Peptides against a protein of PDB entry 6B9H. Designs and how they scored, part 43

Target 1, 151 residues: chain A of PDB entry 6B9H
Amino acid sequence: AELCESLLTWIQTFNVDAPCQTVEDLTNGVVMAQVLQKIDPAYFDENWLNRIKTEVGDNWRLKISNLKKILKGILDYNHEILGQQINDFTLPDVNLIGEHSDAAELGRMLQLILGCAVNCEQKQEYIQAIMMMEESVQHVVMTAIQELMSK

## One batch from the design tools (peptide; made by RFdiffusion4, then SolubleMPNN)

Design b2_p16_1_s1 (from b2_p16_1, 8 letters changed)
Fold by OpenDDE base, seed 3:
Structure b2_p16_1_s1 (fold): chain B 151 residues (1-151), chain A 16 residues (1-16)
Amino acid sequence: as target 1 above (151 residues)
Amino acid sequence: MSPEIQEFQQKVLEKS
């Protein structure tokens, strides 16, 4: 999916320690967790990061477990730090990400992380960085932000 | 945070 590929490119700009070259590299949640720590290390601290299993391999059950923790972290961060209220909306299916490497659902997951970046304390810096991206990737990322604002 | 982004995030939170 174009959304997933463009957001993968965006994720790569964080230069985390975990491998993040392919869609498959993101399915265990380790890269996502490290990116969230960079976005807000006070909230997504080392204790939080240590709850994410790194030795996962192809175990889809462990992938799903990690992804559920990450999704919960994102939602809690939105409530506790970003001041968001609860409204009914379709969440990414972490089962499809973990078991099938579903790129569409992974794209929706990365879009939520994008939402954290563009609403955090350093949102201006993240928006500026996006404005420096290659045009085709920038278009997809900015469209994803607009979608986050409209839904 | 923009109102549009905030509204979207709120909808997501209700599902978690």
Scores: peptide ipSAE 0.061, ipTM 0.629, DockQ to the pose 0.043; fails the geometry check
Fold by OpenDDE base, seed 4:
Structure b2_p16_1_s1 (fold): chain B 151 residues (1-151), chain A 16 residues (1-16)
Amino acid sequence: as target 1 above (151 residues)
Amino acid sequence: MSPEIQEFQQKVLEKS
């Protein structure tokens, strides 16, 4: 999906330790968790990160477990820290991500992470970085941001 | 940087 591919490119700018070159690389949630930690290390601290299983291989059940934790973290972050600046949004189906590497649902998950970035304390820096991205990617990312804030 | 992009930035920041 276009959203997923563009947001994958965006995710790659975080330069996390975990492999993040393909959609499949993101399905276990480890990259997502590391990105969230970079976004707000005070909230997504080491204790939180340690709840994410890193050695999951192809175990879709473990992937889903990780993804559920990450989704919960994102939602809690929005509620507790961001003050629900992002309105009600269709949640990604983490089962489809974990079991089938569903790019569309993964895109929605990454979009939620994008929401965290553009609403966090360092939102200005993240927005500026997005403004420097390649035009086609930038367009998709900006559209995704608008969708998050308009619903 | 185009004015359109700058306007977008401003809108996002204002809503955040």
Scores: peptide ipSAE 0.192, ipTM 0.787, DockQ to the pose 0.095
Fold by OpenDDE base, seed 2:
Structure b2_p16_1_s1 (fold): chain B 151 residues (1-151), chain A 16 residues (1-16)
Amino acid sequence: as target 1 above (151 residues)
Amino acid sequence: MSPEIQEFQQKVLEKS
């Protein structure tokens, strides 16, 4: 999916420790968790990050477990920190991500993380970084943000 | 920076 591929490129700009070269690399949630920690390390602290299982391999059940924790973290962050700035948005099916590496659902998951970045305390810095991305990728990312802001 | 991008930036920054 175009959304997933563009957001993968955006995710790569965070330069996290976990491998993040392919869609498959994102399905275990480890990259997502590390990105969220960079977005707000006070909220997504080491205690939170340690709840995400590493070295899950191809175990889709463990992937889904991680993804559920991450989705909950995003929703809680929106409620507790961002003041419900991201409301009534279609939630990704984490089962399809974990079991089938569904790119469309993964794209929706990454879009929620994008929402965290452009609404967090350092939102201006993240917006400025997006404005410097390659034009074709930038267009997709900005469209994704606009969709979030319209809700 | 194009006006469209500037307007986008302003809209996002002002909403929250």
Scores: peptide ipSAE 0.185, ipTM 0.783, DockQ to the pose 0.092; fails the geometry check
Fold by OpenDDE base, seed 1:
Structure b2_p16_1_s1 (fold): chain B 151 residues (1-151), chain A 16 residues (1-16)
Amino acid sequence: as target 1 above (151 residues)
Amino acid sequence: MSPEIQEFQQKVLEKS
């Protein structure tokens, strides 16, 4: 999916420790968790990150478990820190991500993380980084932001 | 929507 591929490119700009080259690399949630920690390390601290299992392999049940924790973290962050500045109108189906590597649902998950970035304390820096992206990717990312904030 | 996001969106739209 175009959304997923563009947001994967965006995720790669965070330069996290976990492999993040393919859609499959994101399905266990480890990259997502590390990105969230970079966005707000005070909220997504080491204690939170340690709840995400890193040795998942191809175990889709463990993937789903991680993804559920991450989704909850995002939603709680939106409520507790962002003050519902972003809309969680369409939640990703983490079962489809974990079990089937569903790119569309993964795109929605990454879109929620994008929402965290563009509403966090350092939102200006993230916006600036997006402005430096390749035009076609930039367009998709911006459209994703518009969708989050217009609904 | 923050002014920064609005300006960002406008800029990207102009480039499209």
Scores: peptide ipSAE 0.127, ipTM 0.723, DockQ to the pose 0.753

Design b2_p16_1_s2 (from b2_p16_1, 7 letters changed)
Fold by OpenDDE base, seed 4:
Structure b2_p16_1_s2 (fold): chain B 151 residues (1-151), chain A 16 residues (1-16)
Amino acid sequence: as target 1 above (151 residues)
Amino acid sequence: MSPELQEFFEKVKAAS
């Protein structure tokens, strides 16, 4: 999906330790968790990160478990820290991500992470980084942000 | 960067 591919490119700019070159690389949630820790290490601290299982392999049940924790973390972060500035009316289906590597739903998950970045304490820096990306990616990001903040 | 994109991201940066 276009959203997923563009946001994958964006995710890669975080230079996390976990492999993040393909859609499949993101399905276990480890990259997402590491990105969230970079976005706000005080909230997504080491204790939080340690709840995400890293040795998942192809176990879709474990992937889903991780993804559920990450989604909860994102939603809690929006409520507790960001003041619910982003809309979560269309939550990603983490079952489809974990079991089927569904790119469309993965895109939705990455979109929520994008919401965290553009609303966090260092939102200025993240927005500036986006402004340095390819124009085609910027257009997708713009649309994604618009959707998050439209309601 | 296109004016459309520039204006949008500047608006997002300025939003509270």
Scores: peptide ipSAE 0.681, ipTM 0.950, DockQ to the pose 0.094
Fold by OpenDDE base, seed 5:
Structure b2_p16_1_s2 (fold): chain B 151 residues (1-151), chain A 16 residues (1-16)
Amino acid sequence: as target 1 above (151 residues)
Amino acid sequence: MSPELQEFFEKVKAAS
């Protein structure tokens, strides 16, 4: 999916420790958790990160468990820190991500992380980083942000 | 960068 591929490229700019080259690499949630920690290490601290299982392998049940925790973290972050109500936003189906590596649903998950980045304390820096990316990616990111803001 | 993209991201930066 266009959204997923563009946001995967964006995710790669964080240079996290976990492999993040393919859609499959993101399905266990480890990369996403590490990205969130970079976005706000005070909120997504080591205690939070330690709740995410790293040695998941192909266990789709563990993937889904991680993804559910990450989704909850994102939603809680928006409510508690960003002061944003996103309950009406279309949430990703983490079951499809974990069990089937669904790129469309993964894109929706990454879109929520994008929302965190462009609204966090260092949003200026993250927006500047996006402005340095390829124009094709920028267009997708713009559309994704617009969708978030319209909810 | 296109003017459209430039204006958009500047708007996002200015948003509260």
Scores: peptide ipSAE 0.683, ipTM 0.950, DockQ to the pose 0.094
Fold by OpenDDE base, seed 1:
Structure b2_p16_1_s2 (fold): chain B 151 residues (1-151), chain A 16 residues (1-16)
Amino acid sequence: as target 1 above (151 residues)
Amino acid sequence: MSPELQEFFEKVKAAS
């Protein structure tokens, strides 16, 4: 999926500790959790991060468990910190991500994280970083942001 | 960067 691949490229700019080269690398939620911590370490603090199980392997049940926690964190962040600036009407199906590595649904999850980045306290810096990416990626990111803010 | 992209991201930076 174009959305997933472009946002994977964006996620890679965070330089997190966990492997983040493929779609499969993102399905356990560890990369996403580490990215969220970078976006707002005061909210997504170490106590929050410690709830995300590492060393999940191919256990899709554990993947789904992690992804559910991450999705909840994103939604709570939107309500508590961002003042619901991000429209979360269309939520990703974390079951499809965890069990089937569904790229389309993974793209939706990454889109929510993108929403956090472009609305957080350091949004200026994250937007500037996006503006340094390839134009083709920028177009996808633009569309993704538009969808978040116009629903 | 295209003018469209530039204008869009500047708008996002200025919003909220």
Scores: peptide ipSAE 0.682, ipTM 0.950, DockQ to the pose 0.094
Fold by OpenDDE base, seed 2:
Structure b2_p16_1_s2 (fold): chain B 151 residues (1-151), chain A 16 residues (1-16)
Amino acid sequence: as target 1 above (151 residues)
Amino acid sequence: MSPELQEFFEKVKAAS
């Protein structure tokens, strides 16, 4: 999916420790958790990160468990810190991500993380970084942000 | 950068 591929490219700019080259690399949630910690380390602190299981391999049940925790973290962050600035009416299906590596649903998850980045304390820096990316990625990001901010 | 993209991201930056 175009959304997933573009946001995968965006995720790669965070330079996290976990491998993040493919859609499959993101399905265990470890990359996403590390990205969220970079976005707001005070909220997504080490105690939060330690709840995400590492080295899950191909165990889709463990992937889904991680993804559920991450999704909850994103939604809680939106409500508690961001003041509900993100439209969460269309949530990703983490079961499809964990069990089938569904790119479309993964794109939706990454879109929520994008929402965190463009609304966090360092939103200016993240927006500037996006403005330096390839134009095709910028168009996808623009559309994704528009969807998040719409009523 | 296209004017459309520039205007959009500047708008997002200005929003609080």
Scores: peptide ipSAE 0.683, ipTM 0.950, DockQ to the pose 0.094

Design b2_p16_1_s3 (from b2_p16_1, 8 letters changed)
Fold by OpenDDE base, seed 1:
Structure b2_p16_1_s3 (fold): chain B 151 residues (1-151), chain A 16 residues (1-16)
Amino acid sequence: as target 1 above (151 residues)
Amino acid sequence: MSPEIQEFFEKVKKRS
């Protein structure tokens, strides 16, 4: 999916410790959790990150477990810190991500993380970073943000 | 960068 591939490129700019080269690399949630910690380390602190299991391998049940925790964290962050209600927005199906590496659903998950970045305390810095990316990626990111804002 | 994209992100930076 175009959304997933563009947001994967965006995710790579965070330079997290976990491998993040492919869609499959993101399905266990470890990269996403590390990105969220960079976005707001006070909220997504070490205690929160430690609840995300590493060394998941191909265990789709463990992937789904991680992804559910991450999705909950994103939703709670939006409600508690960002003061935004996003329950009416189409949420990703983490079962499809974990079990089938569904790129479309993964794209929606990354879109929620994008929402955190462009609304957090350091939103200007993240927006500036996006403005330095390739125009094709910028266009997809713009569309993704527009969709979030129109909910 | 296209003017449309630039204007969009500048608007996003300014919103509260």
Scores: peptide ipSAE 0.661, ipTM 0.946, DockQ to the pose 0.093
Fold by OpenDDE base, seed 2:
Structure b2_p16_1_s3 (fold): chain B 151 residues (1-151), chain A 16 residues (1-16)
Amino acid sequence: as target 1 above (151 residues)
Amino acid sequence: MSPEIQEFFEKVKKRS
């Protein structure tokens, strides 16, 4: 999916420790958790990160468990810190992500993380970084942000 | 950079 691939490229700019080259690399939630910690380490602190299971392998049940925790963290962050500046009406289906590596649903998950980045305390720096990306990626990111903030 | 894209991100930067 175009959204997922573009946001995967964006996620790669965070240079996290976990492998993040493919859609499958993101399905266990470890990359996403590490990205969120970079976005706001005071909120997504080490105690929060330690709740995410590493070395999940192909265990889709463990993937889903991680993804549910991450989604909850994103939603709580949006409510408690961001003041509900983004629309979470249509939530990603983490079951499809964990069990089937569904790129469309993964794209929705990454879109929520994008919402965190462009509204966090360091939003200016994240927006500037996006403005340095390929124009094709910028266009997808722009559309994704518009969707988050227009509803 | 596309003027449309640039204008959009400049507006996002100015949001409170």
Scores: peptide ipSAE 0.663, ipTM 0.947, DockQ to the pose 0.093
Fold by OpenDDE base, seed 5:
Structure b2_p16_1_s3 (fold): chain B 151 residues (1-151), chain A 16 residues (1-16)
Amino acid sequence: as target 1 above (151 residues)
Amino acid sequence: MSPEIQEFFEKVKKRS
């Protein structure tokens, strides 16, 4: 999926500690949790991050558990901090991500994280960083943001 | 960077 591939490239710009080279690397949620902490460390603090299991391996049940916590964190952040600046459209199916590494559903999860970045306190810096990426990636990111902000 | 993409992100930066 083009959305997932482009947003994976975007996620890699955060330079988190966890491996983030492939779609499979993102399915346990650890990378996503570390990215969210970088976006807003006051909200996604160490106490929040400690709820995410890091030694998951191929256990799809543990992956899904992590992904559910991350999705809840994103939705709560949107409500409590961002003031519902992004639309609550169809949520990603975390079961398909955890059990089947579904790229399309993972793309939708990463899109929600993108929404956090472009609406957070450091939104200016994240937008500037996106403007430094390849044009093809920028186009996909633009479309993804448009969907988040659409009526 | 294409004018379309540049204009879009400039608008997003202005949004508060």
Scores: peptide ipSAE 0.661, ipTM 0.947, DockQ to the pose 0.093
Fold by OpenDDE base, seed 3:
Structure b2_p16_1_s3 (fold): chain B 151 residues (1-151), chain A 16 residues (1-16)
Amino acid sequence: as target 1 above (151 residues)
Amino acid sequence: MSPEIQEFFEKVKKRS
């Protein structure tokens, strides 16, 4: 999926510790959790990150468990910190991500993380970083942000 | 950088 591949490229700019080269690498949620911690380490602190299991392997139940926690964290962050600036009426299906590595649904999850980055306290820096990326990626990111901000 | 994309992100940067 175009959205997933573009946002995977964006995720790679965070230089997290976990492997983040493929769609499959993102399905256990570990990369996403580490990215969220970089976005706002005061909110997504070590105690929050420690609730995400790192040794998941191919266990789709554990993947889904992690993904549910991450989605909950994103929604709470939007409500408590960002003032609900994004449209969360159409949520990603974490079951499809964990069990089937669904790239379309994974793209929607990464889109929510993008929403956190472009609305957080350090949003200026994240937007500047996006402006340094490949134009094709920038176009997808632009469309994704427009969709998030629509009501 | 295309003018359309640049204009968009500059607008997002200025958003309160």
Scores: peptide ipSAE 0.663, ipTM 0.947, DockQ to the pose 0.093

Design b2_p16_1_s4 (from b2_p16_1, 6 letters changed)
Fold by OpenDDE base, seed 2:
Structure b2_p16_1_s4 (fold): chain B 151 residues (1-151), chain A 16 residues (1-16)
Amino acid sequence: as target 1 above (151 residues)
Amino acid sequence: MSPEIQEFFQKVEERS
């Protein structure tokens, strides 16, 4: 999916420790958790990160468990810190992500993380980083942000 | 850079 691939490229700019080259690399939630910690380490602190199981392998049940925790964290962050500046009406189906590596649903998950980045305390830095990306990626990111903030 | 994209992200950056 175009959304997923573009946001995967964006996620790669965070240079997290976990492998993040493919869609499958993101399905266990470890990369996403590390990205969220970079976005706001005071909220997504070490205690929060330690709740995410590493070395999940291909265990889709463990993937889903991680993804549910991450989704909850994103939604709580949006409510408690961001003041509900983004729309979460259509939530990603973490079951499809964990069990089937569904790129469309993964794209929705990454879109929520994008919402965190462009609304966090360091939003200016993340926006400027996006402005340095290829125009095709910028366009997808722009559309994704518009969807988050217009509904 | 596309003027549309530049203007959009400028507006996002200026949001409170």
Scores: peptide ipSAE 0.610, ipTM 0.935, DockQ to the pose 0.092
Fold by OpenDDE base, seed 1:
Structure b2_p16_1_s4 (fold): chain B 151 residues (1-151), chain A 16 residues (1-16)
Amino acid sequence: as target 1 above (151 residues)
Amino acid sequence: MSPEIQEFFQKVEERS
């Protein structure tokens, strides 16, 4: 999916410790959790990050477990910190991500993380980073943000 | 960079 590939490129700019080269690399949630910690380390602190299991391998049940925790964290962050209600927005199906590496659903997950980045305290820095990316990626990111704001 | 993209992200940055 175009959304997933563009947001994967965006995710790579965070330079997290976990491998993040492919769609499959993101399905266990470890990269996403590390990205969220960079976005707001006070909220997504070490205690929160430690609840995300590493060394998941191909265990899709463990992937789904991680992804559910991450999705909950994103939703709670939006409600508690960003003061935004996003329950009416189409949420990703983490079961499809964990079990089938569904790129479309993964794209929606990354879109929620994008929403956190462009609304957090350091939103200016993240917006400026996006402005340095290729125009084709910028366009997809723009469309993704527009969709979030139109909910 | 297209003016449309630049204007959009400027708007995103400026909103409260």
Scores: peptide ipSAE 0.617, ipTM 0.936, DockQ to the pose 0.093
Fold by OpenDDE base, seed 5:
Structure b2_p16_1_s4 (fold): chain B 151 residues (1-151), chain A 16 residues (1-16)
Amino acid sequence: as target 1 above (151 residues)
Amino acid sequence: MSPEIQEFFQKVEERS
């Protein structure tokens, strides 16, 4: 999926500690949790991050558990901090991500994280970082943001 | 850079 591939490239710009080279690397949620902490460390603090299991291996049940916590964190952040600046459309199916590494559903999860970045306190810095990416990636990111903010 | 992309992100930056 083009959305997932482009947003994976975007996620890699955060330079988190966890491996983030492939779609499979993102399925346990650890990278996503570390990215969210970078976006807003006051909200996604160490106490929040400690709820995410780091050594899950191929255990799809543990992956799904992590992904559910991350999705809840994103939705709560949107409500409590961002003031519902992004639309609540179809949520990603975390079961498909955890059990089957579904790229399309993972793309939708990363899109929600993108929504956090472009609406957070440091939104200017993240927007400028996107402007430094390849044009093809910028286009996908633009489309993803448009979808989040559409009527 | 594409003018369309540049204009879009300029508008996004202008949001408060």
Scores: peptide ipSAE 0.617, ipTM 0.936, DockQ to the pose 0.092
Fold by OpenDDE base, seed 4:
Structure b2_p16_1_s4 (fold): chain B 151 residues (1-151), chain A 16 residues (1-16)
Amino acid sequence: as target 1 above (151 residues)
Amino acid sequence: MSPEIQEFFQKVEERS
């Protein structure tokens, strides 16, 4: 999906330690967890990150478990820290991500992370970084943010 | 850069 591919490109700008070159690389949640920690290390601290299982391989059950924790973290962050700046949104199906590497659902997951970035304390930094990306990616990101804010 | 995109992100940045 275009959303997933563009946001994968965006995710890669974080230069996290975990491999993040393919859609499959994101399905275990480790990259997403590391990105969230960069976005707000005070909230997504080491204690939180330690709850994410690493080296899950192809175990889709472990992937789903991680993804559920990631999603919960994002939702809690939006409620507790961001003050519900993102309106009610259709949640990604983490089962499809973990079990089938569903790009559309992964795109929605990354979209939620995008929402965290553009609403966090350092949102200006992340917005400016987005403005340095290819225009085609910028357009997808813009649309994704619009969708988050317009629900 | 598209003016539309630039203006959009400017607005996103300015909101609080």
Scores: peptide ipSAE 0.620, ipTM 0.937, DockQ to the pose 0.092

Design b2_p16_2_s1 (from b2_p16_2, 9 letters changed)
Fold by OpenDDE base, seed 3:
Structure b2_p16_2_s1 (fold): chain B 151 residues (1-151), chain A 16 residues (1-16)
Amino acid sequence: as target 1 above (151 residues)
Amino acid sequence: SSLREQVRQFFESLLE
């Protein structure tokens, strides 16, 4: 999916420790959790990150468990810190991500993380970084942000 | 291009 591929490229700019080269690399949630910690380490602190299992392999149940925790973290962060600036009417299906590596649903999860980045305390730095990316990626990111913030 | 300019303007508006 175009959304997933563009946001995967964006995720790679965070330079996290976990492998993040493919869609499959993101399905266990470890990369996403590490990215969220970089976005706001005071909220997504080490205690929060330690609840995400790192040795998951191909266990789709463990993937889904991690993804549910991450989705909850994102939604809580949006409500508690960001002031509910993100439209959460269409949430990603973490079951499809964990069990089937669904790229479309993964893209929607990454879209929520994008929402965190462009609304957090360091949003200026993240927006400026996006402006340095490939034009095609910027276009997808723009559309994704517009969708998240629409009423 | 038109698209490039639109994208640039969008992100600049987010920085305001």
Scores: peptide ipSAE 0.682, ipTM 0.945, DockQ to the pose 0.925
Fold by OpenDDE base, seed 2:
Structure b2_p16_2_s1 (fold): chain B 151 residues (1-151), chain A 16 residues (1-16)
Amino acid sequence: as target 1 above (151 residues)
Amino acid sequence: SSLREQVRQFFESLLE
């Protein structure tokens, strides 16, 4: 999916420790958790990160468990910290991500993380970084942000 | 291009 591929490229700019080269690399949630910690380490602190299971392998049940925790964290962050500045009416299906590596649903999850980045304390730096990316990626990111901001 | 300018203006508006 175009959304997923563009946001995967964006996720790669965070230079997290976990492998993040393919869609499947993201399905266990570890990369996403590390990205969220970079976005707001005070909220997504070590205690939160330690709840995400590492060394998941191909266990789709463990993937789904991680993804559910991450989705909850994102939604709680949006409500408690961001003041519901984004629209989350269409939530990603984490079961499809964990069990089938569904790129479309993964794209929706990454879109929510994008919403966190462009509204966090360091939002200016993340926005400026996006402005330095390839034009086609910027366009997809713009559309994704516009969808989140629409009420 | 017009698209490039549109995208640039969008992100600049987010910085305001």
Scores: peptide ipSAE 0.684, ipTM 0.946, DockQ to the pose 0.886
Fold by OpenDDE base, seed 4:
Structure b2_p16_2_s1 (fold): chain B 151 residues (1-151), chain A 16 residues (1-16)
Amino acid sequence: as target 1 above (151 residues)
Amino acid sequence: SSLREQVRQFFESLLE
């Protein structure tokens, strides 16, 4: 999906330690967890990150477990820190991500992370970084943000 | 382009 591909490109700008070149690389949640830690290391601290299982291979059950934790973290962050500025009524299906590498659902997951970035303490820096990306990516990101902020 | 301008305006508005 276009959303997933564009946001994968965006995720790659974080330069995390985990491999993040393909959709499959993101399905275990490790990249996403590391990105969230960069976004807000005080909230997504080492204690939180340690709950995410690494080296899960292709074990879809472990992937789903990680993704559920990450999704919960995002939702809790939105409520506790961001003041519920993100519309979370349409949530990604983490089962489809973990078991089938569903790009559309993964895109929605990355969209939630995007919401965290553009609302966090360093949101200005993340927004400015997005403005330096390719125009087509910026357009997708814009649409994704608009969907999150819509009431 | 129109798209470029729309996108620029959007992100500038986010920075306000």
Scores: peptide ipSAE 0.685, ipTM 0.946, DockQ to the pose 0.894
Fold by OpenDDE base, seed 5:
Structure b2_p16_2_s1 (fold): chain B 151 residues (1-151), chain A 16 residues (1-16)
Amino acid sequence: as target 1 above (151 residues)
Amino acid sequence: SSLREQVRQFFESLLE
């Protein structure tokens, strides 16, 4: 999926410790959790990050458990910190991500993380970083942001 | 291009 591929490229700009080269690398949630900690380390602190299991291998049940915690964290962050600035009416299916590596659903999860980045305290820096990416990626990111902020 | 300008203007508007 184009959305997932473009947002994977965006996620790679965070230079997290966990491997993040493929869609499969993102299915255990570890990369996403580390990205969220970079976005807002006061909210997604070390205690929050420690709830994410890092050695899950191919265990899809453990992947889904991590993804559920991450999704809850994103939704709570949107409510408590961002003041409901993003649209959460259509949530990603974390079961399809964990069990089947569904790229479309993973794209929607990454889209929610994008919403956190462009509305957080350091939104200026993240927006400026996006403006330095390839034009085709910028266009996909623009569309993704528009969908999140649409009425 | 028109698309390039539209994208640039969008992100600049987010910075305002």
Scores: peptide ipSAE 0.684, ipTM 0.945, DockQ to the pose 0.924

